Peptides against a protein of PDB entry 4N78. Designs and how they scored, part 121

Target 1, 186 residues: chain A of PDB entry 4N78
Amino acid sequence: HFQVICRLLGYQGIAVVMEELLKVVKSLLQGTILQYVKTLMEVMPKICRLPRHEYGSPGILEFFHHQLKDIVEYAELKTVCFQNLREVGNAILFCLLIEQSLSLEEVCDLLHAAPFQNILPRVHVKEGERLDAKMKRLESKYAPLHLVPLIERLGTPQQIAIAREGDLLTKERLCCGLSMFEVILT
Target 2, 155 residues: chain B of PDB entry 4N78
Amino acid sequence: MAELQMLLEEEIPGGRRALFDSYTNLERVADYCENNYIQSADKQRALEETKAYTTQSLASVAYLINTLANNVLQMLDIQASQLRRMESSINHISQTVDIHKEKVARREIGILTTNKNTSRTHKIIAPANLERPVRYIRKPIDYTILDDIGHGVKW

## One batch from the design tools (peptide; made by RFdiffusion4, then SolubleMPNN)

Design b2_p16_6_s3 (from b2_p16_6 with T7L K8H Q15L L16E)
Fold by OpenDDE base, seed 4:
Structure b2_p16_6_s3 (fold): chain B 186 residues (1-186), chain C 155 residues (1-155), chain A 16 residues (1-16)
Amino acid sequence: as target 1 above (186 residues)
Amino acid sequence: as target 2 above (155 residues)
Amino acid sequence: SPLGELLHTAEELLLE
């Protein structure tokens, strides 16, 4: 589904969706979640020391349950706050999955364009084959497919310009060194 | 443009009219030949005259058809050439617009991106032998890093 | 083409 979404939205659509999601997340964080956090901080026990291990796991759990009773019993925390956190989590997850899907699409595009852009795959050299010879053979094989040089030779100035720009756009992808998800996490 | 206009407005309609007139004239010639043959005391001469008229008429029609056909073909060729030029222009504009849109889109999404902190971990093991500066083959993006991305989540 | 030759012959005949 995310792959289809990426294809349908393209860079422009993804950008718009991501921006809106960021706004929503920001609104949730600065609004409702912040208020709940403040409230939780107020009811948080000021001194909550780890009980002695001699009480055992059940005793320790009971201790913390007692110390956090007010928080656990805070009904709005379970309903509203957790829901908002879930929404934020979903938004983050959505962004992550979109980025991953986009990266996959970009990689596919790069792979498909590679023969036309003088980008040769790493050749798996079988035992006994000279890497240089194989590489040269591949270069020779794909040389006629180099689009920009071909158009530069045969095309009009306008076509050459378009080809160069298209080539550049094809080569430059987010997956090559950019992350949207990191921006979302900041 | 002038040639196409001449073909459309003058030559082709003129050729069609000529064919129509030829049809009418041929009917008259046929009637004449028939009557001449019937009334002539010298049937052989009348027959030879009819043959001559028939040959002339066939030649005339053939010429008119050929001329008209050639004019139509020429017209179509000109139109096809015009269409090709228009198509080329449209394609150029379309490509220019698409590139522009893509650039805008990339700028917009780019604002939402930061450089990946490429942890220095993957040492591109430069092959030890500094042989001749191999043409800067852009190291293929190691897409194997993505091999693990997408396996199993049927979303 | 045979047709072209016929047409040419016809044209010649018409010009005579």
Scores: peptide ipSAE 0.014, ipTM 0.663, DockQ to the pose 0.006
Fold by OpenDDE base, seed 1:
Order: sequence, then C-alpha cells, then structure tokens
Structure b2_p16_6_s3 (fold): chain B 186 residues (1-186), chain C 155 residues (1-155), chain A 16 residues (1-16)
Amino acid sequence: as target 1 above (186 residues)
Amino acid sequence: as target 2 above (155 residues)
Amino acid sequence: SPLGELLHTAEELLLE
C-alpha cells in the first residue's frame, strides 16, 4: 500500500502529506497532549517515596494506587490523551513507512537507470578472471546505452539540455543521502 | 511555408483548372475528329490523325493528373512535416514543464529532509579478550536495601 | 487550332 501511495503521490504529494502530518503532530503535541501532561504533573504527588518492601507487592501496589488515585481516576487520560498519542504514533509510523517505500522506489529507479547512466554493476569475478577485463567488456556492452552521450552526439541542443537535466534528476535521489524521518523525529 | 502556400493557393488550384479545361478541350477535339473523319475523302488519314490526337490528349491528361497528384502529395508531406515539428515542440515543452515540476517537488520534499548522519559505526572492535560471559548470577535483588527509604503507611 | 495548342502544351510538359 505504501508503495502505491508513493507512486501515486510522487515527491510533491509526499511532501504535502508529510507537511500536513507534521502540523497535525505538532498540534497534538503542543495542544492536547501538553495540556494533559501539565494536568498530570499537577496531580502527581510531589513526594512519592517507595514504601517499605515489608508491605509486600500487594501493599506496595496499594500504596501507589492510593498515591496515584487521582491520575488513575482521570478518565480523560485513557480516552482522549491515549487516543492522541496513538494518532501521533500512527503519524510517525506513516512517515517512516512512506520514507522506506520511497527509498525502495528510488533505489529501483536508480537500478533501472544505471545501464543508461554508465553505472556498471559490481561484477562478481570468478576465481581467475581479471576484473578489469570483465569491466571493459561490460563497458563496451553498455556503452551504446549511455543516454546522455548518445544525445550529445545526435541530439539538438535542447534535447541535450533536457537529457542532462533528466540524468541529474535521475541520479540525485533522496535515498542517496537524505532522510525525512530524522527531521520528523527532531 | 512559402512552398506550402504556393501549392495550396496556386499549384493545386491551377492544376485543377487545367484539368477542367482539358476536359473541355478533349470534347472539342473529339468533335473535330468526328467531323474531320466524316468530311475527309481520305478516311485512313483522318483515322490516323484522330489516333494521334487521341494519344496526345491522353498523354496531356495523364500529365496533368500526375502533376496534380504529385503536388497534392508534396502538400501532404509538408503538412506532415509541420505536424511532426509541432509535435516535437509540444513534447519539448512538456518535458521542460515536467522537469520543472519535478525540481519544484524535490525542493519541497528536500525541505523536509536532513542529511543522513552516517554515524560512522565505529567498528566495535570486539575486544580481543572475549570476557567470559560473566554468568549473570541473578543476585536476588535484596529489596531490604530499600527498606530505609520508605515511610510505611500505618494502616 | 485549340487542339494544336493543347498538344503543344502537352508536349512541352512531357518534355520537361
């Protein structure tokens, strides 16, 4: 699903969605969640000492239950606050999955473009074969597929410009060095 | 452009007119040949003359048709070439627009990106001395150490 | 004759 979403939205659509999600997350964090956190901080016992272990686990639990009674009984915490936290979590996960899917798509694009961009795959050299000879053979094999040089030789100036720009756009992908998710976490 | 215009405005219409005129002339020639044959004392000569006129007339018409046809074909070729040029231009514009849109999109998404901190995974040089897995002897957490920290709620 | 002119024109056109 995320792959399809990435394909459908493209960079622009993804950017828009991410921006909106960030706004939503920010709104949730700075709004409702912050308010609940503040409220929780207010109702939190200022001094909560550990009870003696002699009371056993049940006694300790009762102690904390008593100390946190106001928090536990705060119904809105379980409903609204946790729901908002879920929404934030879902948004984060969505962003992560979108980025991952986008990265996969970009990698695929790079791989598909590679033969046309003079990017040769790393050839597994069998024992005894010279890497250089194999690489030369590959270069010779794929040389006619090099799009930009081909267009530079045969194309109009306009075509050459477009080809170069297209080549650059193809080579420069987010997956090569950029992360959206890191921005989201910050 | 001038050639196409000439074909459309002058050559093709002119050829059509010539063909029409040839039709009228052929009718006159036919009438002439018929009358000449009837009036001539030497019918053989008249027949040969008629054959000559017929051949010539057919050749003329054939030439006119061929010329007209060639002009029409030429016109169509020029138009086809123009269409191809237009198509190429449109494609160029389209590609330019697409590239531009892509650049804009990339800028937009780029704002939402940061450089991947390639944390140089310091090769955790496995310390050569495999410290013997210290058997985590679960020392029972002596909770008695915490006994002095809590004020027991006197029930 | 009109025919002669047509013939002459046709001949000229065929010779071109």
Scores: peptide ipSAE 0.018, ipTM 0.674, DockQ to the pose 0.005; fails the geometry check
Fold by OpenDDE base, seed 3:
Structure b2_p16_6_s3 (fold): chain B 186 residues (1-186), chain C 155 residues (1-155), chain A 16 residues (1-16)
Amino acid sequence: as target 1 above (186 residues)
Amino acid sequence: as target 2 above (155 residues)
Amino acid sequence: SPLGELLHTAEELLLE
């Protein structure tokens, strides 16, 4: 599903969705969640000492239950605050999964474009084969597929310009050095 | 442009009219030949004259058809060339617009990105001795090893 | 018809 979303929205659509999600998350954090946290801090016992171990696990639990009674009985905490936290969590996960899906699509695009851009994979050399000879053979095999040099030789000035720009856009991808998710976490 | 206009407005319509006129003329020639054959005492001579007129008429019609056909073909070739040029121009504009849109989109999403802290991937110094890739022998994963781990419901 | 034969003969003459 996320791959389909990435393909459908493209970079522009993804940017818009991410911006809107960030606004929603910010609104939830600075609004309702912050208010509930402040309220909880006010209701929190000022002095909570560790009960004596002599009370055993049930007694200790009862002690803390009593100390936190006002918090536990706050019905809105479960219905509103926790729901908002879930929404924030879902938004974060959505952003992560979108970025991962986008990165996969970009990597695929890079791999598909590589033969046309004179980007050759590192070839595993079997024992006894000269790396240089194998690389030269590969270079010779793919040389006719180099798009930009081909268009520079046969194309119009306008076509050459478009080819160069297209080549640059193909090479420059977010997955090469940029992270969206890190921005979302800050 | 001038050549195409001449073909469309003058040469092709003119050729069509000439062909139509030739039809009426051929009918007259046919009537003449028939009457001449009936009235002539020398039927052999009349037949030879008719053959000559028929051959000439057919040659004339063939010429008219050929000329008209060539003009139509030339017209179509010019039009095809014009369409190809237009197509090329449209494609160029389309590609330019697409590139521009892509650049804008990338700027927009770029605002939402930060540089990945490239942890210095330690140059995996490929060990000089490329140990033979141990043939990944697909050992079937024996899942029974996990049977003793966890509170799984023994069905 | 004599006319058909004439046409055929004319076609043959044009093909020469």
Scores: peptide ipSAE 0.015, ipTM 0.659, DockQ to the pose 0.005
Fold by OpenDDE base, seed 5:
Structure b2_p16_6_s3 (fold): chain B 186 residues (1-186), chain C 155 residues (1-155), chain A 16 residues (1-16)
Amino acid sequence: as target 1 above (186 residues)
Amino acid sequence: as target 2 above (155 residues)
Amino acid sequence: SPLGELLHTAEELLLE
């Protein structure tokens, strides 16, 4: 699904969606969640000492349950605050999955473009074959597919310009060194 | 443009008219030959004359048809060339627009991106000096990352 | 030329 979304939206659509999600997340964090956090801080016990270890795990749990009873029983926390946190979480996950899907698409594009851009795959050399000889054969095989040099030789100046720009755009992908998800997390 | 116009407006219509007029002329020639043969005392001579006129008439018609056909072909070639030029122009515009749109889109998404911190274990000693924007060193795309995704037969 | 062929054919037809 995310791959399809990436294909349909393209860079622009993804950017718009991501921006809107960021706005939503920001709104949730700075608004509702912040307010709940402030409220929770107000009801938080000012002094919460660790109970004695002699109470054991159940006793310690009961102690904290008692200390946090007001927080746990805060109905709006369960219904509204947690829902908002889920929304934030979902947004983050969405962004992550979109980025991953986009990266896959970009990689596929790069792979498809590689023969046309003089990018040769690493060839597994069978035992006894010279790597250099195989590489030369591959180079010769794909040489006619080199788009930019071909257009530079046969094309109009306008076509050459377009080909160069297209080549550049094809080579420059987000997956090569850019992360959206890191921006979202900041 | 002038050549195409001349072909469309003058040469081809003119050729068609000439061919049509040739029909009338051929009929006259036929009538003449028939009458000449009937009236002539020397039937052999009249027959030879008829043959000559027939040959001439056929040659004339053939010439007219050939000329007309060549003009039509020339017209079609010019039109085809014009269409190809138009197609090329449209394609160029389309590609230019697409590239522009892509650039805009990339700028937009680029705002939402940061450089992947390759965790170089090197202690980023915060150089006191304003880090010059690290020029994006184009690292060659390691396509080996894709080796695990493709159903390529690991031999 | 196509014209030449036509003329030749015409001539042949007239010589028969």
Scores: peptide ipSAE 0.014, ipTM 0.657, DockQ to the pose 0.006

Design b2_p16_6_s4 (from b2_p16_6 with T7L K8W Q15L L16Q)
Fold by OpenDDE base, seed 4:
Structure b2_p16_6_s4 (fold): chain B 186 residues (1-186), chain C 155 residues (1-155), chain A 16 residues (1-16)
Amino acid sequence: as target 1 above (186 residues)
Amino acid sequence: as target 2 above (155 residues)
Amino acid sequence: SPLGELLWTAEELLLQ
């Protein structure tokens, strides 16, 4: 589903969706969540010491339940605050999954374009074969597929310009060094 | 343009008119040949004359049809060439627009991206300083990212 | 056939 969304929206659509999601997340964080956090900080026990280990796990749990009773019984925390946190979490996950899906699409595009852009795969040299000879054979095999040099030789100036720009756009992808998710987390 | 216009406005209509006139003339020739054959005392001569007129008429019509057909074909070739040129122009414009749109889209999404910190520690370091919108710095394309995907292609 | 002769003569006239 996310791959289809990426294909349908393209870079522009993804950018718009991400920008709007960031606004929503920011609004939730700075608004309702912040207010609940402030309230929780006010009701938080000022002194919460670790009980002695002698009480065992059940006793320690009961101790913390007693200390946090006011927080646990805060009905709005379970409904509104947790819902908002869920929405933020879903938005973050959505952004992550979109970025991952976009990266996969970009990688696929790069792989498909590679033979036409003089990007040779790392040749696994079997034992006994000269790496140089295999590389030369591959270069020779794919040389006729190099689109930009071909168009530079046969094309009009306008076609050459378009080919160069298209080549550049094909090579330059976000997956090569850019992260959208890191921006979302900041 | 002038040649196409001449074909459309003069030569093809003229050829069609000539063919129509030829049809009318053929009917007159046929009537003449029929009457001449009936009235002539020398039926053999009349038949030979009819044969000559028929041959001439068929040749004339064939010539007119051939000329008209060639003119129509020439017209279609010129139009096809014009359409191809127009298509090429439209395609170039379309590609230019698409490239431009893509560049704009790349800039827009680029604003929402930062350089991947190679540092393993996914520490959500809250950047203390509101880092200025990192200008989309074109980083060199690291194609090593493709190395992990290529495992399936047993070369 | 008379038609064949006519066609042949027509072709000759077209080639002239």
Scores: peptide ipSAE 0.014, ipTM 0.647, DockQ to the pose 0.005
Fold by OpenDDE base, seed 3:
Structure b2_p16_6_s4 (fold): chain B 186 residues (1-186), chain C 155 residues (1-155), chain A 16 residues (1-16)
Amino acid sequence: as target 1 above (186 residues)
Amino acid sequence: as target 2 above (155 residues)
Amino acid sequence: SPLGELLWTAEELLLQ
């Protein structure tokens, strides 16, 4: 699903969606969640000492339950605050999954473009074969597919310019060194 | 442009008119040949004359049709060439617009990105000694290692 | 067509 979303939206659509999600997250954090956190801080026991170990595990649990009774009984915390936290969590996960999916699509694009951009994979060498000779053969095999040199030889100046720009855009990808998710976490 | 205009305005209409006129002339020739054959005492001579006129008329019509056809073909070729040039121009504009849109999109998403903290990968100082390409011996993945993992049937 | 008739007559005349 996320791969389809990435393909459909492209860079432009992904940017818009992420910006809107960030606004929503900010609104939730600075609004409802902040208010509940402030309220919780006010009702939090000022002094919560560790009970004596002599009370045993049940007694210790009862002690903490009593100390936190007002928080546990705060019905709006469960219904509203936790729901908002879930929404924030979902938004974060959504952004992560989009970035991962986008990275996969970009890698696929790079792999598909590689033969046309003189990017050759490292080939397996059988016993007795020279790597250099095999690479040279491979280079010679794919040389006719190099798009930019081909267009530079056969194309108009306008076509050459477009081909060069297209080649650059094809090579430059976010997956090569950029992260969106890190920005979302800050 | 001048050639196409000449074909459209002069040569093709002219050829069509010539062909129409030829039709009228052929009818007259046919009438003449028929009357000549009926009235002539020497039927053999009249027949030979009719054959000659028929051959000439057919040759003339064939020439007119061929000329007109060639002019139409030439017109179509010129128009096809013009359309191809227009298509090329439109494609160039379209590609330019697409590239521009892509650049804008990349700028927008770029604002939402930061550089990955590439841990200072220690400059793998390529050892000066080009390690002999370690023959990647593709060890076949022995899947039998998984035979003891799970409720699979131990043979 | 008159042309077809002419062609037919021409063909007949040529075959004679």
Scores: peptide ipSAE 0.015, ipTM 0.660, DockQ to the pose 0.005
Fold by OpenDDE base, seed 2:
Structure b2_p16_6_s4 (fold): chain B 186 residues (1-186), chain C 155 residues (1-155), chain A 16 residues (1-16)
Amino acid sequence: as target 1 above (186 residues)
Amino acid sequence: as target 2 above (155 residues)
Amino acid sequence: SPLGELLWTAEELLLQ
């Protein structure tokens, strides 16, 4: 699903969705969640000492349940605050999954474009074969597919310009060095 | 443009008219040949004259058809060339627009990105002194400490 | 067509 969304929205659509999600998250954090956190801080026991281990696990649980009774009984916390936190969590997860899906699409695009851009994969060399000789053979094999030099030789000035720009846009991808998710976390 | 216009407005219509006129003329020639053969005392001469007119008529029609066909082919070639030029122009415009849109989109999404901290995993320089893995000696949990806690049935 | 008849006649005349 996320792959389909990435393909459908493209860079522009993803940017718009991410911006709107960031606005929503910011609004939730600075508004409702902040208010609940302030309220929770006010109702928090000023002194919550660890009970003695002698009370056993049930006694310790009961102690904390009693100390946190006001918080546990705060109905709005369960219904509204936790829902808002879920929304924030979902938004974060959505952003993560979109970025991952986009990265996969970009990698696929890079892999598909590689033969046309003189980007050669690392060749597995069997024992006894020279890496250099194998690489040279591979280069010669894919040389006719190198698009920009081909267009520079055969194309019009306009076609050459478009080919160069297209080549640059194909090489420069977010997955090569950029992260959206890191921006969201900051 | 001038050549295509001449073909469309003058040469091809003119060729069609000439072919139509030729058809009418052929009918007249046929009638003449038939009447001449019937009325002539020398049937052999009349037949030879008919052969000559038939050959001339066929050659004339063939020439007219060939000329018209060549003009039509030339017209089609010019039109095909024009269409190819238009297609090329449209493609260039389309590609330019797409590149521009892509650049705009990339700027927009770029604002939402930061450089991946390639934290070069600092080669964990294995400290030269391999601290001997502190053998986690599982101290056996002495459960006898719990023997005094609970109403155990003293057998 | 008259032309077809003429062509047929011509063909016959050429084949003789």
Scores: peptide ipSAE 0.012, ipTM 0.657, DockQ to the pose 0.005
Fold by OpenDDE base, seed 1:
Structure b2_p16_6_s4 (fold): chain B 186 residues (1-186), chain C 155 residues (1-155), chain A 16 residues (1-16)
Amino acid sequence: as target 1 above (186 residues)
Amino acid sequence: as target 2 above (155 residues)
Amino acid sequence: SPLGELLWTAEELLLQ
């Protein structure tokens, strides 16, 4: 599904969605969640001493349950606050999955374009074969597929310009060095 | 453009008119040949004259048709060439627009991106003293150490 | 038609 979304939206659509999600997340964090956190801080016991270990796990749990009774009984915490946190979480996950899907699509595009852009995979060299000789053979094999040189030789100036721009756009992908998710986390 | 216009406005219509006029003339020639054959005392001569007129008329019509056909073909070739040029221009514009849109889109999404922190591969400074790989002698796990911990019935 | 006969005769003459 995310792959399809990436294909349908493209870079522009993804950018718009991500921007809007960031706005929503910001609004939730700075608004409702912040308000709940402030309220929770007000009702939080100012002094919560660690109970003695002698009370055992059940006693310690009961102690904290008693100290946090007001927080636990805060009905809006379970409904509104947790819902907002879930929305934030979903937004973050959505962004992550979109980025991953986009990266996959970009990698696929790069791989498909590679033969036409003189990008050759590293060939497995069997024992006794020279890597250089294999690479040279591969280069010679794919040389006729190099689009930009071909168009530079046979095309009009306008076609050459478009081919160069297209080649550049094909080579320059976000997956090569950029992360959206890191921006979201910051 | 001038050549196409000449073909469309002058040569092709002119050729069609000439062909039509030729048709009318052929009818007259046919009538003449028929009457001449009937009235002539020398039927052989009249027949030879009719053959001559027929050959001439056919040659004329063939020429007119060929000329007209060539002009039509030429017109179509010019139009096809114009269409190809127009298509090329449209494609060029389309590609330019697409590239532009892509650049804009990439700028927009680029604002939402940061450089992947290539984790500086901390140069694993090989510790100067290659601590001799302590041969991990797998000491067999002596499970007998656990014999005393369980509530097992001491026989 | 006389023209059709003429055309036919001409075609025969051209094929000869």
Scores: peptide ipSAE 0.016, ipTM 0.662, DockQ to the pose 0.005

